# Ledger of designs, part 61: peptides against a protein of PDB entry 3ESW

Target 1, 322 residues: chain A of PDB entry 3ESW
Amino acid sequence: NNIDFDSIAKMLLIKYKDFILSKFKKAAPVENIRFQNLVHTNQFAQGVLGQSQHLCTVYDNPSWHSIVLETLDLDLIYKNVDKEFAKDGHAEGENIYTDYLVKELLRYFKQDFFKWCNKPDCNHCGQNTSENMTPLGSQGPNGEESKFNCGTVEIYKCNRCGNITRFPRYNDPIKLLETRKGRCGEWCNLFTLILKSFGLDVRYVWNREDHVWCEYFSNFLNRWVHVDSCEQSFDQPYIYSINWNKKMSYCIAFGKDGVVDVSKRYILQNELPRDQIKEEDLKFLCQFITKRLRYSLNDDEIYQLACRDEQEQIELIRGKTQ

## One batch from the design tools (peptide; made by RFdiffusion4, then SolubleMPNN)

Design b2_p14_2_s3 (from b2_p14_2, 6 letters changed)
Fold by OpenDDE base, seed 1:
Structure b2_p14_2_s3 (fold): chain B 322 residues (1-322), chain A 14 residues (1-14)
Amino acid sequence: as target 1 above (322 residues)
Amino acid sequence: NNEQLVKELLEKLK
């Protein structure tokens, strides 16, 4: 009995697609009630929702992408990418080019473009004077600083000249193209926008224990890849748990197409208690937000993303990124 | 290859 495996496979694929698509239909009233109750009663859930409302959409700004591309030294970047791509040969396929691009962007950003600012230089004494700066505390933005989505300004006094230097913590990534300095927040914010400006699939990863980084979806590797602009790191998710011996509880990835608990990728040891929300509620929350983010997508897009999500979940369970 | 695909699909539908 020659089982027509092709016919069976086609039929199963149709049924499977329908099944997957059914999960992404508009939320049932009971799911909406559960979601509303969760975000009204659980502070962690409120935080995740609030972050998703900003981080999932803010970087999808074509005007910002144009400004970024006009600001970067694209000639240098592409020259370096082309050089590295030519060395490894075309044997690995065109999809690897984006990995080279992201690696060069990491190099360019850290070495040529952006600066780490633990303390600012004195505005009066000039460059390399940060060692003379004493923190006086933080205050709200002035009228000029407030134009650039600044929530906090750190105040420093120069021990040499006695002048005050302000270090505004800008959240406007376009302002960061001018200032060219910051800490992990400013680095990740602008670098996320930079990656998005090249048309890449990018997620912003928030760690509850005061760090942030990116993930890039590599078409070559066919998975989400850890990207940390501060560390010039590509595909090194272990650096926090192993190299830094950092204790962590939650890592949540925020992208245009979904919100995902990626804790299993990064929390390899020294796991802190996950006591902020029930695991089932966090899973529900991330799925619910993801579902909402995909409401405008067509059936093919939903199915493709669902397949990608499934592969990621398998990866996270199997620990295959080692 | 088709048999393997069918098996994989059957596993996903369970």
Scores: peptide ipSAE 0.017, ipTM 0.559, DockQ to the pose 0.686
Fold by OpenDDE base, seed 5:
Structure b2_p14_2_s3 (fold): chain B 322 residues (1-322), chain A 14 residues (1-14)
Amino acid sequence: as target 1 above (322 residues)
Amino acid sequence: NNEQLVKELLEKLK
């Protein structure tokens, strides 16, 4: 009896698909209880959940995408992308174009569009006066600032003129298109929206040790790629641990299709204690939130995303990003 | 036999 290996392989693939899909079914009552207990008893888990409720969905706003695309110098951007893409003679295929696009967006954003604001310029003295600014502390937003999702306002006094300058920490990325200045939070927030506005698959990466950046899914590289707008960095996940010698404990990526612990990609040395949550509970939490984010997807979409997740986990275990 | 083999293979993939 010739074993029809092709038939067996097809059956195996069907059963494997069913098995994978079974992991993304509606959570069992026990999983819901575990989740509720975890987010109520663990502050870190509550924080991850709270961030996911915002970061996973906020950037999927078509009206914002339109405003972004209308605000950027698209002619300049695409001219530069086309110029770089033409250099490879199309040998790498069409998928590499998006990598060139992201690299140009990094350049454009840092060099032409957005400004780092360690201290604001004095509103009275004008440009290049930040050196004269003394921090007085932070306060809540005023009535105008509160319109733009502002949680805190940094207050500065000018040593030259004595006037007060306010630096509102806006969380509204559309307001950031106007202000065009900030720190890592504002940079990452607006840049995440910019990348999303080009139809890219993007995650917001939160690091517990006061930094944030993006990941973009490169179809050319077939993996998640580190993207830091502040550093104009593409595919350099090592910059924090190695170049900065930064100590870190957690890096969590937030995207529309999932929440992923990406700490292994970025924490290469100088790891701080991971004592905020049990590893098993963090894994459970991320998987549970990811499952919820995928509830409306069809079986094929769920399967493709699950395959991508598996490849990412293999990559993270094998250290293949270096 | 095929179902058992598939089950065994699935268990190895877990």
Scores: peptide ipSAE 0.016, ipTM 0.511, DockQ to the pose 0.219
Fold by OpenDDE base, seed 4:
Structure b2_p14_2_s3 (fold): chain B 322 residues (1-322), chain A 14 residues (1-14)
Amino acid sequence: as target 1 above (322 residues)
Amino acid sequence: NNEQLVKELLEKLK
């Protein structure tokens, strides 16, 4: 009996696709109840949900993308990308070009565009006066600061002139295009938007231990790539655990197509207790949110994303970037 | 991806 292996293969692939797609159908009543109970009873779950409601969608704003592209020195950026791309002997049209673009955006952002702000300069004394600034604490935004999604304002007093300087922690990335300064939050927020403005697949990674960064999906590498604008870092997920010797418990990636626990990519040593949620409940939560984010996608998009998710899960289990 | 793995498995079965 000539087993038509090709026919069997096609049938298996169809059945497999159907099986995968079945997982992304509308949540069963039991899953909805579990989700509701989880987010109402677990603070960490509520936090992840709250972050997903913002971070998964906020950067998908075409008007913001236009403003970003109008604000950046695109001529300089592409000149540098083209220069480095040509040096390495790559031909036009290779998927690796986007990796060069992201690397240049990291350079441009850190070196030419944005500034790290430990302390603000004194508004009265002028530039390079941050050494004279004493923190007085934090307060709520004023009426002007509130227009730019400001949750907190750090207050500083100048030891030289005695004047108060406000450092608003703006969450509006468009305002950050003007201010051109901040800490990891402002850096990651604006840089995530910048990468999105180039049409890239980007995730915002939240670390519970007070750091944030990006991931970019490289079509060349066919995986999610660590991107930290603060560090001008590309594909160095080890920098936190190894170089910084940072202790961490959770790293959660937020993107338009899903929420993923990426802790295994970044927590290589010095793991803190993962005691905020049961592992099964976190997995369920991320899958449930991801499922909701994909409800409007077609079957082919869902299937392609599910294949990507599977590859990422394999990578995260093996601890080897393929 | 699993599709590629299935294709590779099928090629090995040929």
Scores: peptide ipSAE 0.019, ipTM 0.574, DockQ to the pose 0.101
Fold by OpenDDE base, seed 3:
Structure b2_p14_2_s3 (fold): chain B 322 residues (1-322), chain A 14 residues (1-14)
Amino acid sequence: as target 1 above (322 residues)
Amino acid sequence: NNEQLVKELLEKLK
């Protein structure tokens, strides 16, 4: 009995693809009930859902991408990318060019474009006057500030001239192209949009312990790569746990194609208690939101993304960045 | 990945 191994192989591959695709079909009624109960009873789950509704889609705006590309010094950026790429003699292939682009965008953003704002400069005294600024507290936005998705305005008094300076915490990334200053929130918000404007696969990473950064999917490295605009950091996921000795509990990545618990990539030591949600419920939540984000995708796109997800999960379990 | 493993297993069965 000559077993037709080729026929069996084809049937197994079909059944395997069908099995993978079956996981991404519309949720069963029982899964919908579980999801609804989870987000209504668990505050952390509600927070993750709320963030996903914004962060997974807000940066997919072609009008914003055009405004970003018109605002950046693209000639300088590409000149620097080309210069660094040329040093390696093209031996590593075309896919590495995007890694050089992201590295240059990190440099350009931190060195040439955006400013860290611990305290604002005095509006009356001008540049380099932040040392003279005393915080008076925070208040709600005025009518003008409210146009740019501002939730909070920090108020400062100048010790030299006595004038009040407002530092609105804008969430509109287009307004941040004008203001060009902020803290980790403003940095990550605008930098995420910048990376998206170059057509890159980008996730926004939220850390529960008051930090935010990006991940970029490198086609050269064939994995998600840590990117922090504040630190000008590329592929250094250890900087928080090791270099900063930061204690952390949760790192959640939000992208157009999914929500992923990436805590294992960044929490290498000093792990805080993960007591906000059951691990099984968090896994279910992220998978459920990811499934919803993929409902409009075709079977081939779903399958390719599922293969990428599997590879990431293997990476996160093995703790070896290959 | 499971697909690569399946392919490798199938090649070994040949």
Scores: peptide ipSAE 0.021, ipTM 0.544, DockQ to the pose 0.103

Design b2_p14_2_s4 (from b2_p14_2, 6 letters changed)
Fold by OpenDDE base, seed 5:
Structure b2_p14_2_s4 (fold): chain B 322 residues (1-322), chain A 14 residues (1-14)
Amino acid sequence: as target 1 above (322 residues)
Amino acid sequence: SNEDLVKKLLEKLS
């Protein structure tokens, strides 16, 4: 019996595709009930849902992309990318060009464009006066600051001139193109938008222990790649656990096509208790939100994304065994 | 891709 292995393989692939697609069909009534109960009874789940409602969609704004591209020195950026690509990239194919672009954007953003702000400079004394600033606390935004999605304003007094300087924590990334300063939140927010403006697949990673960064999907590496604008870091997921010796419990990635628990990529040691939600409920929550984000996609798009998801899960499992 | 894995498996079985 000549087993037509090709026909069997084709049939298996069809059945596999159908099986994968079945997971992304409209949620059953029981799943909707489970979801509603979870987000109403578990504060962590409610937080993840709330973040997903913002972070998964806010950066998909064509008007913002245009403003970003008009603001950046694209001539400088592409000149530098072309220079680095010409050295090594021709041998590895066109897909590596995007990795060089992301690396240059990291360089450009940190070195040429954006500034870290522990304390603001004094509005009266001018540049390099942050050392003279004493924190007085935080307050709500004024009428002008409120126009730019500001939840908190840090207040500082200058020890030299006695004047008050306001440091509004803007969440509007377009305002950040003007202010060009902040901490990890502002850095990650604007840098996520910048990457999106180049048409890249990007996720925003939230860490429960007060840090945030990005992931970029590299077509060259065929995986999600750690990207931290604050650190000018590309593909260094270990920096938090190993280099910083940071203790962490949860890392959740938010993208247009899904919400994923990426804790296994970043929490390599010093794991804090994961006691905010049951592991099964977190898995269910992320899958449920991901399913909703994909409701408008066609079967081929769903299948491609599901294959990507599976490869990522395999990667995350293997990383714990090494 | 799973398709590439299946193809590679088929190539090994062929």
Scores: peptide ipSAE 0.018, ipTM 0.510, DockQ to the pose 0.087
Fold by OpenDDE base, seed 1:
Structure b2_p14_2_s4 (fold): chain B 322 residues (1-322), chain A 14 residues (1-14)
Amino acid sequence: as target 1 above (322 residues)
Amino acid sequence: SNEDLVKKLLEKLS
């Protein structure tokens, strides 16, 4: 009996696909109860859920994408990308173009567009006066500042003229296109939107130990790539643990298609205690939120994303991302 | 991809 191996292969592939798809079905009542209990009893879980409700969806705004693309010097950006691609990209194929684009966006953003603001300049004395600024503390936003999703305003007094300068910490990324200054939060917020505006697959990475960055899915490298706008860094996940000798406990990536614990990519040494939640509960939480984010997708989209998820998990276990 | 792996495994089984 000639075993139709092709038919068996097709049947196995169908059964495998069905098995994968079955994992993304609507949550059972018991899973909903577990989820509700977890987010109501565990503060860290509640924080992850709250962040996911914002970070997973806020950047998928076509109006914002248009405003970004109208604001950036696209002619300069593409000129530089084309120049670098012409040197080395032809040998590696067309998919490498997006890697060159992200590298140029990192350069452009840090060198030409956005500014680090440790202390603001004095509004009265003008540019290069930040050295004269003394922090007085923080307060709530005024009526104008509150229009741009401002949670806090840092207050500074000028030692030279005695005037008060306000540094509002805006969370509206469109306002950041105007102000063009901030710290790691403002940098990562606007840069995430910029990458999204070019149609890229992007995640926002939150580190519990007060840092934030991006990940970009490279079609050339076929993996998630570390991207830090503050550092002009591409594919250097080791910079925090090794170069900075930073101690870290949790790194969580937030994207439109999922929430993923990416701690293993970035925490290479000096790991702090992971005592905020049970590992099984964190895994459950991220999977549960990811399922919800994918409820509107078709079976082929779900399957493709599930295959990507599995590849990432294998990568994270093997420590291959450097 | 897992699909490619399954295809390769099936090709080897075949």
Scores: peptide ipSAE 0.020, ipTM 0.562, DockQ to the pose 0.106; fails the geometry check
Fold by OpenDDE base, seed 4:
Structure b2_p14_2_s4 (fold): chain B 322 residues (1-322), chain A 14 residues (1-14)
Amino acid sequence: as target 1 above (322 residues)
Amino acid sequence: SNEDLVKKLLEKLS
């Protein structure tokens, strides 16, 4: 009896696809109860949920993408990308072009476009006066600042002129296209939108220890790639743990297609206690949110994403990014 | 991908 191995393999693949798809069906009542109980009883879980409700969807705004593309010097960007791409002898149409684009966007953003703001310049004394600024604390936004999703305003006094300068911490990335300054939050927020505006698959990575960055899905590398706009860093996930010797507990990636604990990619040493949530509950939470984000996708999309997720989980387990 | 793995396995079984 010639075993039709092709037929068997096709059947196995179908059954496997069905199995994968079954995991992404509507949550059972028991899962909903578990989810509700978790987010109501665990503050970290509530925080992850809250972040997911914003970060997973906010950047998928076509109007914002248009505004970004109209604001950036696209001629300069593509000129530089094309130059570096050609220099390395790549053929047109290779998937690696997007990696060159992201690298140039990192350069452009840090060198030409956005400014790091430890302290603001004095509104009265003008440019390069931040050295004269003394922090007085933080307050809520005024009526104008509130229009741009501002949660906090840092207040500074000029030691030279005595005037008060406000540094609103805007969460509206479109406002950041105007202000062109901030810290890691503003940098990552706007840069995430910039990358999304080029049609790229991007995740926002939140670190509990007060840092944020991006991940870009490279079609060339066929994996999620670390991207930090503040550092002009591409594919250097070790920078925090090794170069900075930073202690960290959680890194959570937020994207349109899911929420993923990516701590294993970035926490290579000096791991802080992961005591905010049970590991199984965090895994459940991320999977549950991911499942919800995929409810509108077709079976093929769900399957492809599930394959990507599996590959990422294998990568994270193997520590190959170390 | 698992599909690629299955395909590779099929190629080895063929």
Scores: peptide ipSAE 0.019, ipTM 0.524, DockQ to the pose 0.091
Fold by OpenDDE base, seed 2:
Structure b2_p14_2_s4 (fold): chain B 322 residues (1-322), chain A 14 residues (1-14)
Amino acid sequence: as target 1 above (322 residues)
Amino acid sequence: SNEDLVKKLLEKLS
């Protein structure tokens, strides 16, 4: 009996698909209880849940995407992408074009569009006056600032003119298209929206040790790629642990299709104690939220994403991002 | 694709 290996292969693939899909079915009552207990009893879990409720969905706004695309110099961006692609992109195939786009967006954003704001310029004295600014503290937003999802306003006094300058920490990324300044939070927030506006698969990465960045799913590289707008960095996950010698405990990625602990990608040395939650509980939490985010997807979408998840987990275990 | 990988694995196991 000639074993029809092709038939066996097809049958195994079907069974494997069914098995994978079975993991993404509605949570069992016991899982719901475990989830509720975890978020009620663990502050870190509650924080991850709270972030997921915002970060996983907020950037999937078509009206915001339109505003972004209308605001950016698309002619300049695509001119530069086309120029770089024409050098060597044809040899690597069409999928590399998106990598060139992300690299140009990093350049454009840092060099031409957005500004780092350690201290604001004096509203009275004008540009390049931040050196004269003394921090007085922080306060709540006023009535105007509150319109743009502002949680905190930093207050500065000018040493030259004595006037007060307010630096609102806006969380509305559309307002950031106007203000075009901020720190890592504002940079990452707006840049995440920018990448999403080009139809890219993007995650927002939160680091517990007060930094944030993006990941982009490269179809060319067939993996999640580190992207930091502040650093104009593409595929350099080592910069924090190695170059900055930063100590870190948790890096959590938030995307429309899932929440993933990506700590292994970025924490290469100087690991801080992971004492905020049990590892099994964090894994459960991320998986549970991810399942919920995928409840509306069809079986093929779920299967494709599950395959991507498995590949990422293998990558994270192997440490072979290089 | 994982399908191609499984096919290749099956081809190697065959």
Scores: peptide ipSAE 0.018, ipTM 0.506, DockQ to the pose 0.106

Design b2_p14_3_s2
Fold by OpenDDE base, seed 2:
Structure b2_p14_3_s2 (fold): chain B 322 residues (1-322), chain A 14 residues (1-14)
Amino acid sequence: as target 1 above (322 residues)
Amino acid sequence: SEEAKKLVEELLKK
């Protein structure tokens, strides 16, 4: 009996697909109970859920994408991308071009578009006056600032003219297209929207130790790539643990298709205690939210994403980002 | 296909 290995392989692939799809079916009542109990009893889990409700969906706004594309100097961006793409000589086609686009967007954003704001300039004295600014504390937003999803306003006094300058911490990324300044939060927020506006698969990475960045799914590299707009960094996940010697406990990635613990990609040394949640409960939480985000997807989309998830988990275990 | 073979080999390594 000639074992038709091709028929067996096809049957195994079908059974494997069905098995994977079975994991993404509607949550069992027991899973819903576990989820509700976890979110109700664990503050970290509640925080992850709250972030997922915003970060996983907020950037999927076509009207915002249009506003972004109308605001950026696309002619300059594409001119620079085309120039760098032409130098590489490896015409590996459209996939590598997107990596060059992300690298140029990092350059453009940091060098030409957005400004780091440790302290604001004095509204009265003008540019390059931040050195004269003394922090007085933080306040709630006023009526105008509240229109742009402002949670807090930092208050500064100018040592030269005595005037007060407000630095509202806007969470509206469209307002950030106007203000063109901020810290890691504003940088990552707007840059995530920028990347999404080019139709890219992007995740927002939250680090518990007060930093945030992006991940982009490179079709060329066939993996999630670290992207930090503040650092103009592409594929350098080690910068925090190694270069900054930063101590970290959790890095959680939030995307339209899932929530993933990516701590293993970024926490290479100086790991802080992971005491906010049980590892099993965090894994369950991320998987549960991910299932919910995929409920409207078809079987082929679910299968493709599940294959991507599995490959990422293998990568994270093997430490093969280099 | 070599891809199917690689996939089966990867699945068997788990």
Scores: peptide ipSAE 0.005, ipTM 0.437, DockQ to the pose 0.275
Fold by OpenDDE base, seed 5:
Structure b2_p14_3_s2 (fold): chain B 322 residues (1-322), chain A 14 residues (1-14)
Amino acid sequence: as target 1 above (322 residues)
Amino acid sequence: SEEAKKLVEELLKK
């Protein structure tokens, strides 16, 4: 009896697909209760949920994508991408083009477009006057600043002219296209939008220890790739733990299709206590939010994403990101 | 691999 191994394999794949899909069905009442209790009793869980409600969806705005693409020097960007792709890309396949695009966007953003703002320049004295600026503290936004999702305004006094300069910490990424300056928050916020505007699969990574970056899903590498706009870094997840010797406890990635604890990718040494939530509860929380984000997806999309999630988990367990 | 094994084992028990 020739065992039709192909038929058996197909049946197993169908059963496996059905099993995976069953995990993404509407949450059971017990899971909803667990979720509600967790977010009401655990501040870290509440914070992750609150961030997910913003970061998972805010960048999926076609109007913003158009404004971004109209603002960037696309001719320069694509010229540089095409130049790098022409060297190596034809031998490695078409999917590598997107990796070159992200690398060029990192270059362009840091070198040509956006500026780091440790201290603002004096509004009265003009450019290159930040050295004369003394911080006075922070306050709430004024009526104009409030139009651009500003939560905090840093106040500086010029030691030369005595005038006050306001540095509003805008959360509106469209306003950041105008201001073209900020710290890691503004950099990551706008750069996440930029990557999304090119139709890329992007996650916003929040680190509890006051840093933020992106991940891009490379079709060429078939994995999530570390992307830090501040550092012009591509596929260097080790830079924080190894190069900076940074101590970290949590790195959480927020994307349209899920929330993932990516701490294992970035926390390679000097791990701080993970005492904000139980590991099982964090895993549950991320899975629950991810499941909720996927409720409108079809079975094939859910299955593809679930397969991608499993590969990522295998990668994170095996430490094969390097 | 152990979680995948458990998943396969759970799948095979159904």
Scores: peptide ipSAE 0.005, ipTM 0.386, DockQ to the pose 0.109
Fold by OpenDDE base, seed 4:
Structure b2_p14_3_s2 (fold): chain B 322 residues (1-322), chain A 14 residues (1-14)
Amino acid sequence: as target 1 above (322 residues)
Amino acid sequence: SEEAKKLVEELLKK
């Protein structure tokens, strides 16, 4: 009996596809109960859910993409991309062009566009006066600041003139196109939108230990790539654990197509206790949210994303063994 | 993925 291995392979691939698709069907009643119980009883789960409700969808705004593209110096950006791309001997149409684009966007954003703000300048004394600023604390937004999704305002007093300067922590990325300053939160927020505005597949990575960054899906590298706008960093996931010697417990990636625990990519040493949630419950939570985000996708889209997810999980497992 | 296809092909050759 000549076993038609090709027929068997096709049949196995069909069955595998069906099996994968079955995981993304509507949640069973028991899964819904588990999810509800988890998010009602576990604060970390509530936080992940709350972040997913915002971060997974907020950047998929065509109006915002247009405003971003109108605000950036696209001529400068593409001129620099084309120059570096040509210098390295790449031909037009190579998937690597998007990696050059992201690298230039990192350069442009840090060098030309956005500013780090440890302390604001004094509104009265003018530029380069941040050294004279003393923090007084934080308060809620005023009526004007509230228009731009401001959660908190840092208050500073000038030691020279005695005037109060407000540093509103805007969460509206369009307002950040105007203000062009902030810390890791503002940097990552606006930079995530910028990358999305170029049609890129991007995730927002939240670290529990007060840092945030992006991941970009490189079609050239065929994987998620670490991107930190604050550091002008591309594909350097080790910078936090190794270079900064940062202690971390959780890194969670939020994208339009899913929520993923990416801690294994970034937590290479100095791991803090992962005591906020059971590992099984976190895995369940991320899968459940991911499943919900994919409910409107077709079977082929679901299958392609599931294949990508499996590849990423393999990568994340292997990375700990190196 | 071509890798999953290769893996299935390898598993079927065993």
Scores: peptide ipSAE 0.008, ipTM 0.425, DockQ to the pose 0.151
Fold by OpenDDE base, seed 1:
Structure b2_p14_3_s2 (fold): chain B 322 residues (1-322), chain A 14 residues (1-14)
Amino acid sequence: as target 1 above (322 residues)
Amino acid sequence: SEEAKKLVEELLKK
């Protein structure tokens, strides 16, 4: 009996696909109970859920994408990308173009577009007066500031003229296109929207130890790539643990298609205790949220994303992020 | 696993 190996291989592929798809079926009642109990009893889990409800969907706004593309100097950006691509890109193929685009967006954003604001300039004295500013504390937004998703306003007094300057911490990324200044939160928020506006697969990475950055899915490298707008950094996940010698416990990535614990990519040394949640419960939580985000996708989309997830998990286990 | 998928895909090419 000639074993039809082709038929067996096809059946194995079908069964494998069905097995993968079965993991993304609607959650069983027991899983829903586990999820509800976890979110209601564990503050860290509640925080991850709350962040996912915002960060996984807020950047998928076509009207915002249009406003971003109308605001950026696209002619300058593409001129610089084309120039760098012409040097090396022809040898590596067309997929590398998006890597050059992200690198130029990092340059453009840091050098030409956005400003780091440790302290604001005095509204009365003008530019380069931040050295004269004394922090008085923080307060809630006024009626105008509250229109732009502002939770906190930092208050500063000018030592030269005595006037008060307000520094609203806006969470509306469209308002950030106007103000063009902030700290890591404002930088990452607007830069995430910018990358999304170019049609890229992007995740927002939250670190528990008060930093935030992006990941971009490179079609050329076929993996998630570290992107930090504050540092103008591309594919340098080691900068926090190694260069900064930063101590960290959790790094969680939030994207439209999933929530992933990416701690293993960034926490290479100086690991802080992971005591906020059980590892099994965190894994369950991220998988449960990811499953919900994919409920509207077709079987082929689910399967492709599941294959991508598996490749990432293998990468994270092997420590081959670089 | 994606490795298992690749193995099956290689079997399908034979």
Scores: peptide ipSAE 0.009, ipTM 0.470, DockQ to the pose 0.142

